# Designs tried in a protein design run: peptides against a protein of PDB entry 4GXB. Part 108

Target 1, 277 residues: chain A of PDB entry 4GXB
Amino acid sequence: VPTEEVSLEVLLSNGQKVLVNVLTSDQTEDVLEAVAAKLDLPDDLIGYFSLFLVREKEDGAFSFVRKLQEFELPYVSVTSLRSQEYKIVLRKSYWDSAYDDDVMENRVGLNLLYAQTVSDIERGWILVTKEQHRQLKSLQEKVSKKEFLRLAQTLRHYGYLRFDACVADFPEKDCPVVVSAGNSELSLQLRLPGQQLREGSFRVTRMRCWRVTSSVPLPSGSTSSPGRGRGEVRLELAFEYLMSKDRLQWVTITSPQAIMMSICLQSMVDELMVKKS

## One batch from the design tools (peptide; made by RFdiffusion4, then SolubleMPNN)

Design b2_p19_4_s1 (from b2_p19_4, 7 letters changed)
Fold by OpenDDE base, seed 2:
Structure b2_p19_4_s1 (fold): chain B 277 residues (1-277), chain A 19 residues (1-19)
Amino acid sequence: as target 1 above (277 residues)
Amino acid sequence: APPPLDITFYTPEELFETE
């Protein structure tokens, strides 16, 4: 692609649009810096955020496709898809809420975390009780962003990324699940027939390994996911989990977001390694 | 058909819980 100046739209988690003028040849970090500059986010906080490729669903929700890599050209990456449903989103890219303290010290950082958290709550990514919701709304009405975040940090699935409904082979075959990644784990929420909502937590530190696979199912063979055409690429994330002492078991998630899930796992591992160093 | 993807990632030993 010839190098030229273009206008690129980057969205915040809440859908707020940030327009930046960049070169088509600008890499991910260059674009991220441009976005930061536009928002007046200081340079030392840029590293707490990343750019993600997402697909905007009909309801306005974002389905995260993947994190943009350092070598990528965000403008090319998004425009090459030739679909308006694909967007670039700015979101915090760390998992440990302790890092919020660093980000919250800055007005812009605080605003970004606040907006993201509000959005996550509104979208049901963060799980809240009625009473907690009331408290959050009260704080929101008062525009008490710091207090809002402090309360939010205590909530279930704070900082988690919620994926679209998919299928897993755990606890039983072809089980519909909602996967969320956060706090160094994958959370699988499921409701089996005649049962109440259940949650399984799979900590990355108990995953010996994980693998991402892609395949093209044959029309006459394996059942495709509902709503998917036959012959479409099927992505799976499988991880070998230490269920109990000396007992490893593979768990497989079938999801078009398997790559994103893997990216999350690697990101969690990387963060844990940094903290341990 | 696109080439199949099959990539395995391993949790570092220092992070992996064995018990």
Scores: peptide ipSAE 0.605, ipTM 0.929, DockQ to the pose 0.772
Fold by OpenDDE base, seed 1:
Structure b2_p19_4_s1 (fold): chain B 277 residues (1-277), chain A 19 residues (1-19)
Amino acid sequence: as target 1 above (277 residues)
Amino acid sequence: APPPLDITFYTPEELFETE
């Protein structure tokens, strides 16, 4: 793509549009800096956020595809897909809620975290009780963003990224699950018929390794997964988990977002390494 | 068909719990 000035749309978690003028040759960090400048986000806070490629679903929800890498050209990455459903989203890119303290010290940072958190609650990524929801709404009405975030930080799955419903082989084969990544873990939630909601928590520190694979399944007569056309690429994330002392077990998740899940795991590992250093 | 992807990532030993 020839180098030229273009208008690029970047969305916040709540769908707010930020238009920036960039070069088609601008890399991810350049675009991120442009977005930060447009929002008046200080330079020292840019590192707490990242750009993500997402697919906007019909209901307006975002299906995260992947984090844009440093070498990428965001304009090219999104436009090359030739579909308007793909968007670039700005979102915080750390896991430890302690880092919220740094971001919240700035008005713009506070607003970004607030907007993201409100959106995550509205989308059901953060789980709330009726009473908690009432308290949150009260704080929203008072426009008490700091207090809102402090309460939100105590909620179940605060800071988690929720993925689209997919399939796992845990606890049983071909179980429909909802995977969420956060707090250095993958949470697998499922509700079997006639049963209560079950959650499996898999801490990254108990994963020996994880593996991302892609394949094209051969048409077998009866076992074609519903919704996938003939010849569609199947993505899987498998991780080897320490279930108990000296007992490793593979868990496999079949999901189009397997790559994004892997990116989350690596990001969690990286953050833990930084904290340990 | 796109080439098959097969990438394995390892958790650093210093982070991996053995208990």
Scores: peptide ipSAE 0.605, ipTM 0.930, DockQ to the pose 0.774
Fold by OpenDDE base, seed 3:
Structure b2_p19_4_s1 (fold): chain B 277 residues (1-277), chain A 19 residues (1-19)
Amino acid sequence: as target 1 above (277 residues)
Amino acid sequence: APPPLDITFYTPEELFETE
C-alpha cells in the first residue's frame, strides 16, 4: 500500500467520532497516539486504551471483532474489509477497576470512562436495578462524572465486554448463551426452558488452556447454526476448565467472536501476570 | 476457502489453580 496522508475516523464507545490525519503506513500505536493527541489525553494514559475493530449493527451497537495488533496498519485493516459497517473504536483495555483511579485523575480520561460507562449501561452490558438506574440518571443529570463512575463500579458486569448471542455445549448441547468477558472470567448467561436465568462463571485461573478453531462445514440440507449460511466459516472457542478437584472438562462456544473472546482471555492473563510481578 | 485455524493457548502455571 502506498504511503499517503488520509483522514481516519475513530469512534468512542458512545459513537462520537474522532477524526485524525494519519499516514496509511502508520501502525496501531501511531494512530492511537494521534487519537490521544486529538483528545488531549496525556501520554502516560495512552496505555490504558486500545483500538478495536468492530462491526456496527443496525441499532448502532458494536460487535467487537478483534483488538488491533501492534504491527497492524489500522487504515488498511478497516478499509480492506470493504464495508462501512466496520469501524475502529477506542476503548479502555484493562480489566481491574482499580486502574480507573489512574485514568480518572485526568479530565480527559474521566470523560472517556464516563462516556464508555454510560454507553455500556444503555446497551445493557452493565446490569442495573430500577433503583440503581434512577440513581445513575440523577447523577448523569447533575453531570457528576466521578460519583457516577463510583456507583457504576459496584454494578454487575462493570467493565465487561458483552458479546452477541451465541451457542455453547454447556450445560447442554446447542445451548443459547450470552457471553460476557470481565473480571478475569467468562460469564455465560442462559435460560433453559422452564428455568430461571442462569449464569455460569468461568474464571480464567481455572482454565488450563483454551483453543480457537475455524472450519468450513460441508454443504448440508439445513443450517445447524441460526444466522449462518452454507459454507460460512464456523469459529469456536473451547476451553479446558477445572470443574472440581482433578476434574477437567472442555466447554465449547460457537461464535463469530471466538477470536475476540480469545483475545480477552489472553488480555486477562497478561494483566494478572503484571499484577503478580 | 481460508486455511483452517487451530491455535491453543495455555494459562501460565503461576496463575492456574490446581484445585
Scores: peptide ipSAE 0.606, ipTM 0.930, DockQ to the pose 0.775
Fold by OpenDDE base, seed 5:
Structure b2_p19_4_s1 (fold): chain B 277 residues (1-277), chain A 19 residues (1-19)
Amino acid sequence: as target 1 above (277 residues)
Amino acid sequence: APPPLDITFYTPEELFETE
């Protein structure tokens, strides 16, 4: 791709558009810096955010595809897909809410976290009770961003990334589940026949390993994944989990977002390693 | 057809719980 100056659109979690002038040859960090400059985010806070490739659904919701890697050229990465549904999104890229303290000290950082959190609540990524929702709305109306975030930080699945509905083989085969990644776990929400909604927590520290695989099912084969036709690429995330002492069991999630899930796992592991060192 | 993907990642021993 020839080097040219282009206008690149980067979205915030709430859909706010940030237009930056970059080179087609600019790497992920270059684009991130351009976005930061446009937002007046200080350099020392850039590292708390990353650029993600997402697919925008018809309802405006984002399906996260993957994190853009350092070597990538965001303009090329998004345009090569030749679909307007793919977008680049700026989002915080850490899991421990303690890091919010650093980001919140800056006005721009605070606004970014606030916008992201509001969006996550509106999208149902952060789970709220009716009373909590009332409190949050009150704070939002008062534009008390810090207080809003402090309350949000206490909420279930704060900071989690919620994936599209998919299928897992646990606890039963072909179980419809909603997976969320956050803190240091994959949370699987599922409803078995005749049972109430259940949430299974799989801590990454109890995963010995995880595996991402892709395959192309035979045309005669059946798929349990909603919206997937025959012959489409099937992505799976499998992890070997310590169910009990000395008992490892494989759990497999079938999802188009298996790669993103794996990226989340690795990111969580990396963060834990940093904290432990 | 795209080449199949098969990548395994391991949790560092220092993070992996044994109990």
Scores: peptide ipSAE 0.605, ipTM 0.929, DockQ to the pose 0.774

Design b2_p19_4_s2 (from b2_p19_4, 6 letters changed)
Fold by OpenDDE base, seed 1:
Structure b2_p19_4_s2 (fold): chain B 277 residues (1-277), chain A 19 residues (1-19)
Amino acid sequence: as target 1 above (277 residues)
Amino acid sequence: LPPPLDETFYTPEELFETE
């Protein structure tokens, strides 16, 4: 791609648009720095955020495709898909809420976390009771961003990334599930007919390994399950989980977001390693 | 079609719980 100056749109979690002038040859970090500069985010806080490739759904929600890698050219990565539904999103890229303290010390960082958290609550990524929702709304009305975040940090699935509904082979074959990644785990939520909502929590520290695979299913006469993306490619994330002492079991998730799930797992592992060092 | 993907990642021994 020839090097030229272009205007690139980067979205915040709440859909706010940030336009930056970059070169088509600018790598992910260059674009991230440009976004930070546009927002007046200090350099020492840039590392707490990443750029993600997402698909904007019809309802305006984001389906995370993957994190942009260091070697990538964000402008090329998004435009090469030739679909307006693909966007670049800025989001925090750490899991431990303790790091919020560092980010919240800066006005811009605080605003970013606040906007993201509000959005995550509105989208149902963070689970709230009616009373908690009332308290959060009260804090929003008071524009008390710090107190809002402190309350939000106590909520179920705070800091989690919620994926689109998909299928897993746990606890039974072909179970519809909603997967969320956060707090060094994958949470699998499902509701079986006539049953209450169930959650399976899979801590990354109990995963021996995980595997991402892509396959093209053979044309079987069965109607393509509604929800398979436009492609015939099937993506799966499988992980080998320590269910009990000396008992490993494979769990397989079939999802177009399998790559993103794997990226989350690796990111969690990396963060845990940093904390342990 | 994108090339087939088959990648395996391991949790570091230092993090992996054995019980």
Scores: peptide ipSAE 0.605, ipTM 0.930, DockQ to the pose 0.763
Fold by OpenDDE base, seed 5:
Structure b2_p19_4_s2 (fold): chain B 277 residues (1-277), chain A 19 residues (1-19)
Amino acid sequence: as target 1 above (277 residues)
Amino acid sequence: LPPPLDETFYTPEELFETE
């Protein structure tokens, strides 16, 4: 792609569009800085956010594909997919809610966290009771952003990234599950026939390793899972989990978002390492 | 066909629980 000035659209979690003028050759950090400048986000807060490649679904929801890496050219990365459904999204990129304190000290940072949190609640990524929802709505009506966030920080799956429904081989083969990543874990929500909703929590600190694989299914073996097109690559995330003392077991998740899940795991590991250093 | 992907990542020893 020739180097030229282009207008690039970056979305916030709530769908707000931020248009930035960048070069096609600008790397991820360059674009991120441009977005920050457009929003008047201070330089010292830029590191708390990242750019993500997402697929916008028909209902306007975002399916996270991957985090844009430093070496990438966001304009090229998104346009090369040749589909309008792919977008670039700005989102916070840390897991520990303690870092919210740093971000919330700034008006723009506060607004970004607020918008993201509102969106996450509306999308059902953050789990709320009816009473909690009422309280949140009241605070939202009052535009009490700090109080809203403080309450939200106490909620189940605050700071989690929720993935599209997929399949796992745990607790049994071909179990439909909803995976969420956050708080240094993968949460697998599932409902077995005749059973209540269950959640399996898999802490990254109990994962010895994880593996991402891709395969091309043969026509005869194509699981007609909703959303898989003909000839679509099958992605899997497998992790070896310490189920009990000295007992490791592999758990495999089949999902188009397996790469994103792996990125989340690595990101959580990295953050934990920073906290321990 | 997209290139095959097969990547393994390890949890650092400092983070990995033994119990």
Scores: peptide ipSAE 0.606, ipTM 0.930, DockQ to the pose 0.770
Fold by OpenDDE base, seed 4:
Structure b2_p19_4_s2 (fold): chain B 277 residues (1-277), chain A 19 residues (1-19)
Amino acid sequence: as target 1 above (277 residues)
Amino acid sequence: LPPPLDETFYTPEELFETE
């Protein structure tokens, strides 16, 4: 692609548009820096955020496709898909809420975390009780961003990324599940017929490994996923989990977001490694 | 068809719980 100056739209979690003038040849970090500059985010806080490729659903929700890699050209990555539903989103890219303290010290960082958290709550990514919701709304009305975040940090699935409904082979074959990634785990929520909502937590520290695969199902193959048409690529995330002492079991998730799930796992591992060092 | 994807990632030994 020839190097040209373009206006690139980057969205915040709440859908706020940030327009930046960049070169088509600008890499992910260059674009991120441009966004940071536009927002007046300090350089030392840039590392707490990343750019993500997402698909905007009809309801305005974001389905995360993947994190943009360092070598990528965001303009090319998004435009090559030839669909307006794909967007670039700025989001925090760490898992440990302790890092919020660093980000919150800055007005812009605070605003970004606040906007993200509000959005996550509104989208049901963060789980709240009625009372908690009332408290959060009160704080939101008062625009008490710090207090809002402090309360939010205590909530279930704070900092998690929620994926679209998909299918897993656990606890049984072809089980509909909602996967969320956060707090060094994958949370699998499922509701079997006539049963209560169940959640399985799979800590990355108990995953020996994970595997991402793509395949094209044969016509005779199991194409049971409602969201996958004939001949569509099937993405799977499988992880080998330590269920008990010396007992490893594979769990396989079939999802178009399998790559994103894997990215989350690696990111969580990386963060844990940093903390352990 | 997109190129086949088959990538395996391992949890570092120092993070992996054995019990």
Scores: peptide ipSAE 0.607, ipTM 0.930, DockQ to the pose 0.752
Fold by OpenDDE base, seed 3:
Structure b2_p19_4_s2 (fold): chain B 277 residues (1-277), chain A 19 residues (1-19)
Amino acid sequence: as target 1 above (277 residues)
Amino acid sequence: LPPPLDETFYTPEELFETE
């Protein structure tokens, strides 16, 4: 691609647009630095954020496709898809809420975390009771960002990334599930007929390994997967999980976000390794 | 057609729980 100066749009979690002037040849870090400069985010806080490729849904929600890699050219990565529904999003890229303390010390960092958290609550990624919601709204009205975040940090699935509804083979074959990644785990939420909402928690430390595969289903008259047409690539994330002592079992998730799930797992592993060193 | 993807990742031994 010829090197040219272009205007690139990067979105925050709440849909706020950040326009940056970059070169088409700028790599992910170059673009991230440009976004940070535009926001007046200090250099020492840049590492707490990443750029993600997402698909914007009709309701404005984001379906995360993948994290942009260091060698990628964000302008090329997003424009090559030839669809306006694909966006680049800035989001925090750590899992342990303890790192919020570092980010919150800066006004811009605080604002970014606040905006992300508000959005995550509004989208139902963070689970709140009616009373908690009232308290959060009160703090939001007062624009008490620090207090808002401190309360939010105590909430269920704070810091999790929620995926689109998909299918798993656990606990039963072809079970509809909602997967969320956070706190060094994959959370699988499901409701079987006549049963209460169930959550399966799969800690990455109990995964021996995980595998991402792609396949092209044979043309069959019936699509076995809801929402996928004939000839669409099927992505799966499988992980081998220690269910009990000396008992490993494979769990397979069929999702177009399988790559993103794998990226989350690797990211969680990397963070745990850093904390252990 | 995009090339088939088949990638396996392992949890480091230092992190993996055996019990």
Scores: peptide ipSAE 0.605, ipTM 0.930, DockQ to the pose 0.771

Design b2_p19_4_s3 (from b2_p19_4, 6 letters changed)
Fold by OpenDDE base, seed 3:
Structure b2_p19_4_s3 (fold): chain B 277 residues (1-277), chain A 19 residues (1-19)
Amino acid sequence: as target 1 above (277 residues)
Amino acid sequence: PPPPLDETFYTPEELFETE
């Protein structure tokens, strides 16, 4: 692709548009730096954020497809999909809320975390009680961003990435689940017939390994998951989990976001390794 | 069709809980 100057749109979690002038040959870090410069985010805070490829749903929600890799050309990556539903989103890329303290020290960092957190609450990624919601709204009205974040940090699934509803083979075959990644775990929320909502927590430190696979279902046999047409690529994330002492069991999630889930797992592992060193 | 994907990732031994 010839090197040309182009305008690239990068979205914040709340849908705010950041337009940057970049080269078509600019790699992910180059674009990230351009976005940071546009937002006046200090260089030392750039590493706390990443660019993600997402699909914008009809309701404006984002379905995360994957993190843009270092060698990628974001302009090419997004435009090659030839669909306006695909966007590039800036989001924080760490899991431990302790790192919020570093980011919150800067006005721009604070604003980014605030906007992301507000969006995550509005989208139901962060779970809140009625009373908590009232408190959050009050703080939002006062524009008390620091206090808002401090309260939010205590909430269930703060910092989690929520995926679209999908299917798992645990605890039963073809079980509908909602997967969320955060706090070094995959949280699987499910409701079986006649049962209350259940949550399975799968800590990455108890995963021996995980595997991402793609396959093309044959037209005849398998009941396609609701909403997928015949012949669509099936993505699966399987992980081998230590259920109990010396008992490993495979859990398989069938989801178009299997790649993103895997990226999250690797990112969690990487962060834990950094913390341990 | 895109080439089949089959990638396995391992949790580092130092992070993996054995108990």
Scores: peptide ipSAE 0.591, ipTM 0.927, DockQ to the pose 0.778
Fold by OpenDDE base, seed 4:
Structure b2_p19_4_s3 (fold): chain B 277 residues (1-277), chain A 19 residues (1-19)
Amino acid sequence: as target 1 above (277 residues)
Amino acid sequence: PPPPLDETFYTPEELFETE
């Protein structure tokens, strides 16, 4: 792609559009810096955010495809897909809520976290009780962003990224699940027929390894995912989990977002390594 | 078909719980 100046749209979590003038040859960090400048986010806070490639669903929700890598050209990455449903989204890219303190010290950072959190609650990524919802709405009406965030930080799945419904082989083969990543874990929520909602928590520190694979199922294959058409690529995330002492078991998730899940796991590992060093 | 993807990542020993 020839180097040209273009207007690139970057969305915040709440769908707010940020238009930046960039070069088609600008890498991810260049675009991120442009977005930060447009928002008046200070340089020292840029590292707390990343650009993500997402697919905007019919209801306006974002299905995260992957984090844009440093070497990527965001303009090319999004336009090459030749579909308007793909967007670039700015989102915080750390897991430990303690880092919110750094970001919240700045007005722009505070606004970004607030907008993201409101969106996450509205989309059901953060789980709230009726009373908590009432409290949050009250704070939102008052535009008390700091207090809103402090309350939100206590909520279940705060800081988690929720994936689209998919399939896992745990606890049963071809089990429909909703996966969420956060707090150094993958949370697998499932509801078996006639049963209550169950959650499996898989801490990354108990994963020996994880594996991402892609394949095209054979016509005779047993890969009957209702959401996957014939001949479509199957992405899987498998992780080897320490179920008990000296007992490792593979868990496999079949999801178009397997790559994003893997990115989340690596990101969690990286953050934990930083904290441990 | 797209090129096959097969990547394995390991949790660092420092983080991996053995018990």
Scores: peptide ipSAE 0.590, ipTM 0.926, DockQ to the pose 0.761
Fold by OpenDDE base, seed 5:
Structure b2_p19_4_s3 (fold): chain B 277 residues (1-277), chain A 19 residues (1-19)
Amino acid sequence: as target 1 above (277 residues)
Amino acid sequence: PPPPLDETFYTPEELFETE
């Protein structure tokens, strides 16, 4: 791709558009710096955020595809997909809410976290009771961003990334689940026929390993998911989990977001390693 | 067809719970 100046759109979690002028040859960090400059985010806070490739759904929701790597050219990465549904999103890239304190000290950082958190609540990524929702709305009306975040930090699945509904082989084969990644775990929410909503928590520290695989379904294979076209690649995330002492069991998630799930796991591991160092 | 993906990642021993 020839090097030229282009206008690149980067979205915040709430859908706010940030237009930056960059070169087609600018790498992920260059684009991130441009976005930070546009937002007046201090340089020392840039590292708390990352650029993600997402697919915007018809309802405006974001399906996270992957984190943009350092070597990537965001303009090329998004335009090469030849679909306007793909977007680049700025989001915080750490898991431990303790790091919010660093980001919240700055007005711009605070605004970014606030916007993200509001969006996550609105999208149902952060789970709230009716009373909590009322409290949050009250704080939002008062524009008390710090207090809003402090309350949000106590909520279930704060800081989690929620994935699209998919399928797992746990607790039984072909079980519909909603996976969320956060707090060094994968949370699998499922409802079996005639049963209440259940959540399985799989801590990364109890995963011996995880594996991402792609396969092409045979044409004659019953496409179990009605929405998958005949030629779509099947992605799976499998992890070997310590269920009990000396008992490892493989759990497999079938999802087009398997790569993103794996990226989350690695990111969690990396953060935990930093904390132990 | 896209190249097959098959990648395995291991949790560091320092993080992996044995019990």
Scores: peptide ipSAE 0.591, ipTM 0.927, DockQ to the pose 0.776
Fold by OpenDDE base, seed 2:
Structure b2_p19_4_s3 (fold): chain B 277 residues (1-277), chain A 19 residues (1-19)
Amino acid sequence: as target 1 above (277 residues)
Amino acid sequence: PPPPLDETFYTPEELFETE
């Protein structure tokens, strides 16, 4: 692609559009810096955020596809898909809520975290009780962003990324699940027939390894998942989990977002390594 | 078809819980 100046749209978690003028040859960091400049986010806070490729669903929700890598050209990455459904989203890219303290010290950082958190609650990514929801609404009405975030930080699945409904082989084969990544774990929410909602928590520190695979289902005999055309690529995330002492078991998640899940796991591992050093 | 993806990632030994 020839180097040209272009207008690139980057969305915040709440759908707010940030238009930046960049070069088609600008790499992810260059675009991120441009977005930061547009928002007046200080340079020292840029590292707390990342650009993500997402698919905007009909309801306006974002299905995270992957994190844009450093070597990528965001303009090319998004436009090459030739679909208006694909967007670039700015989101915080750390897991430990302790880092919120650094970001919240700045007005722009605070606003970004606030907007993201409000959106995550509205989308049901953060789990809230009726009473908690009332409290949050009250704080939102008062525009008390810091207090709002402090309360939100205590909520279940704060800082988690929620994925689209998918299928896992745990606890049973072909079990419909909703996966969320956060707090150094994958949370699998499931409802088995005749049972209440259950959650399985899989800590990354108990994962020996994880594997991402792609395959093309054979036309004959494969139960095409509803809505997937024949011949569509099947992505899977499998991880080997320490269920108990000296007992490893593979868990496999079938999801178009398997790559994103893997990216989350790696990101969690990286963050833990930084903390340990 | 796109080349098959098959990538394995390991949790660092220092992070992996053995118990």
Scores: peptide ipSAE 0.591, ipTM 0.927, DockQ to the pose 0.792

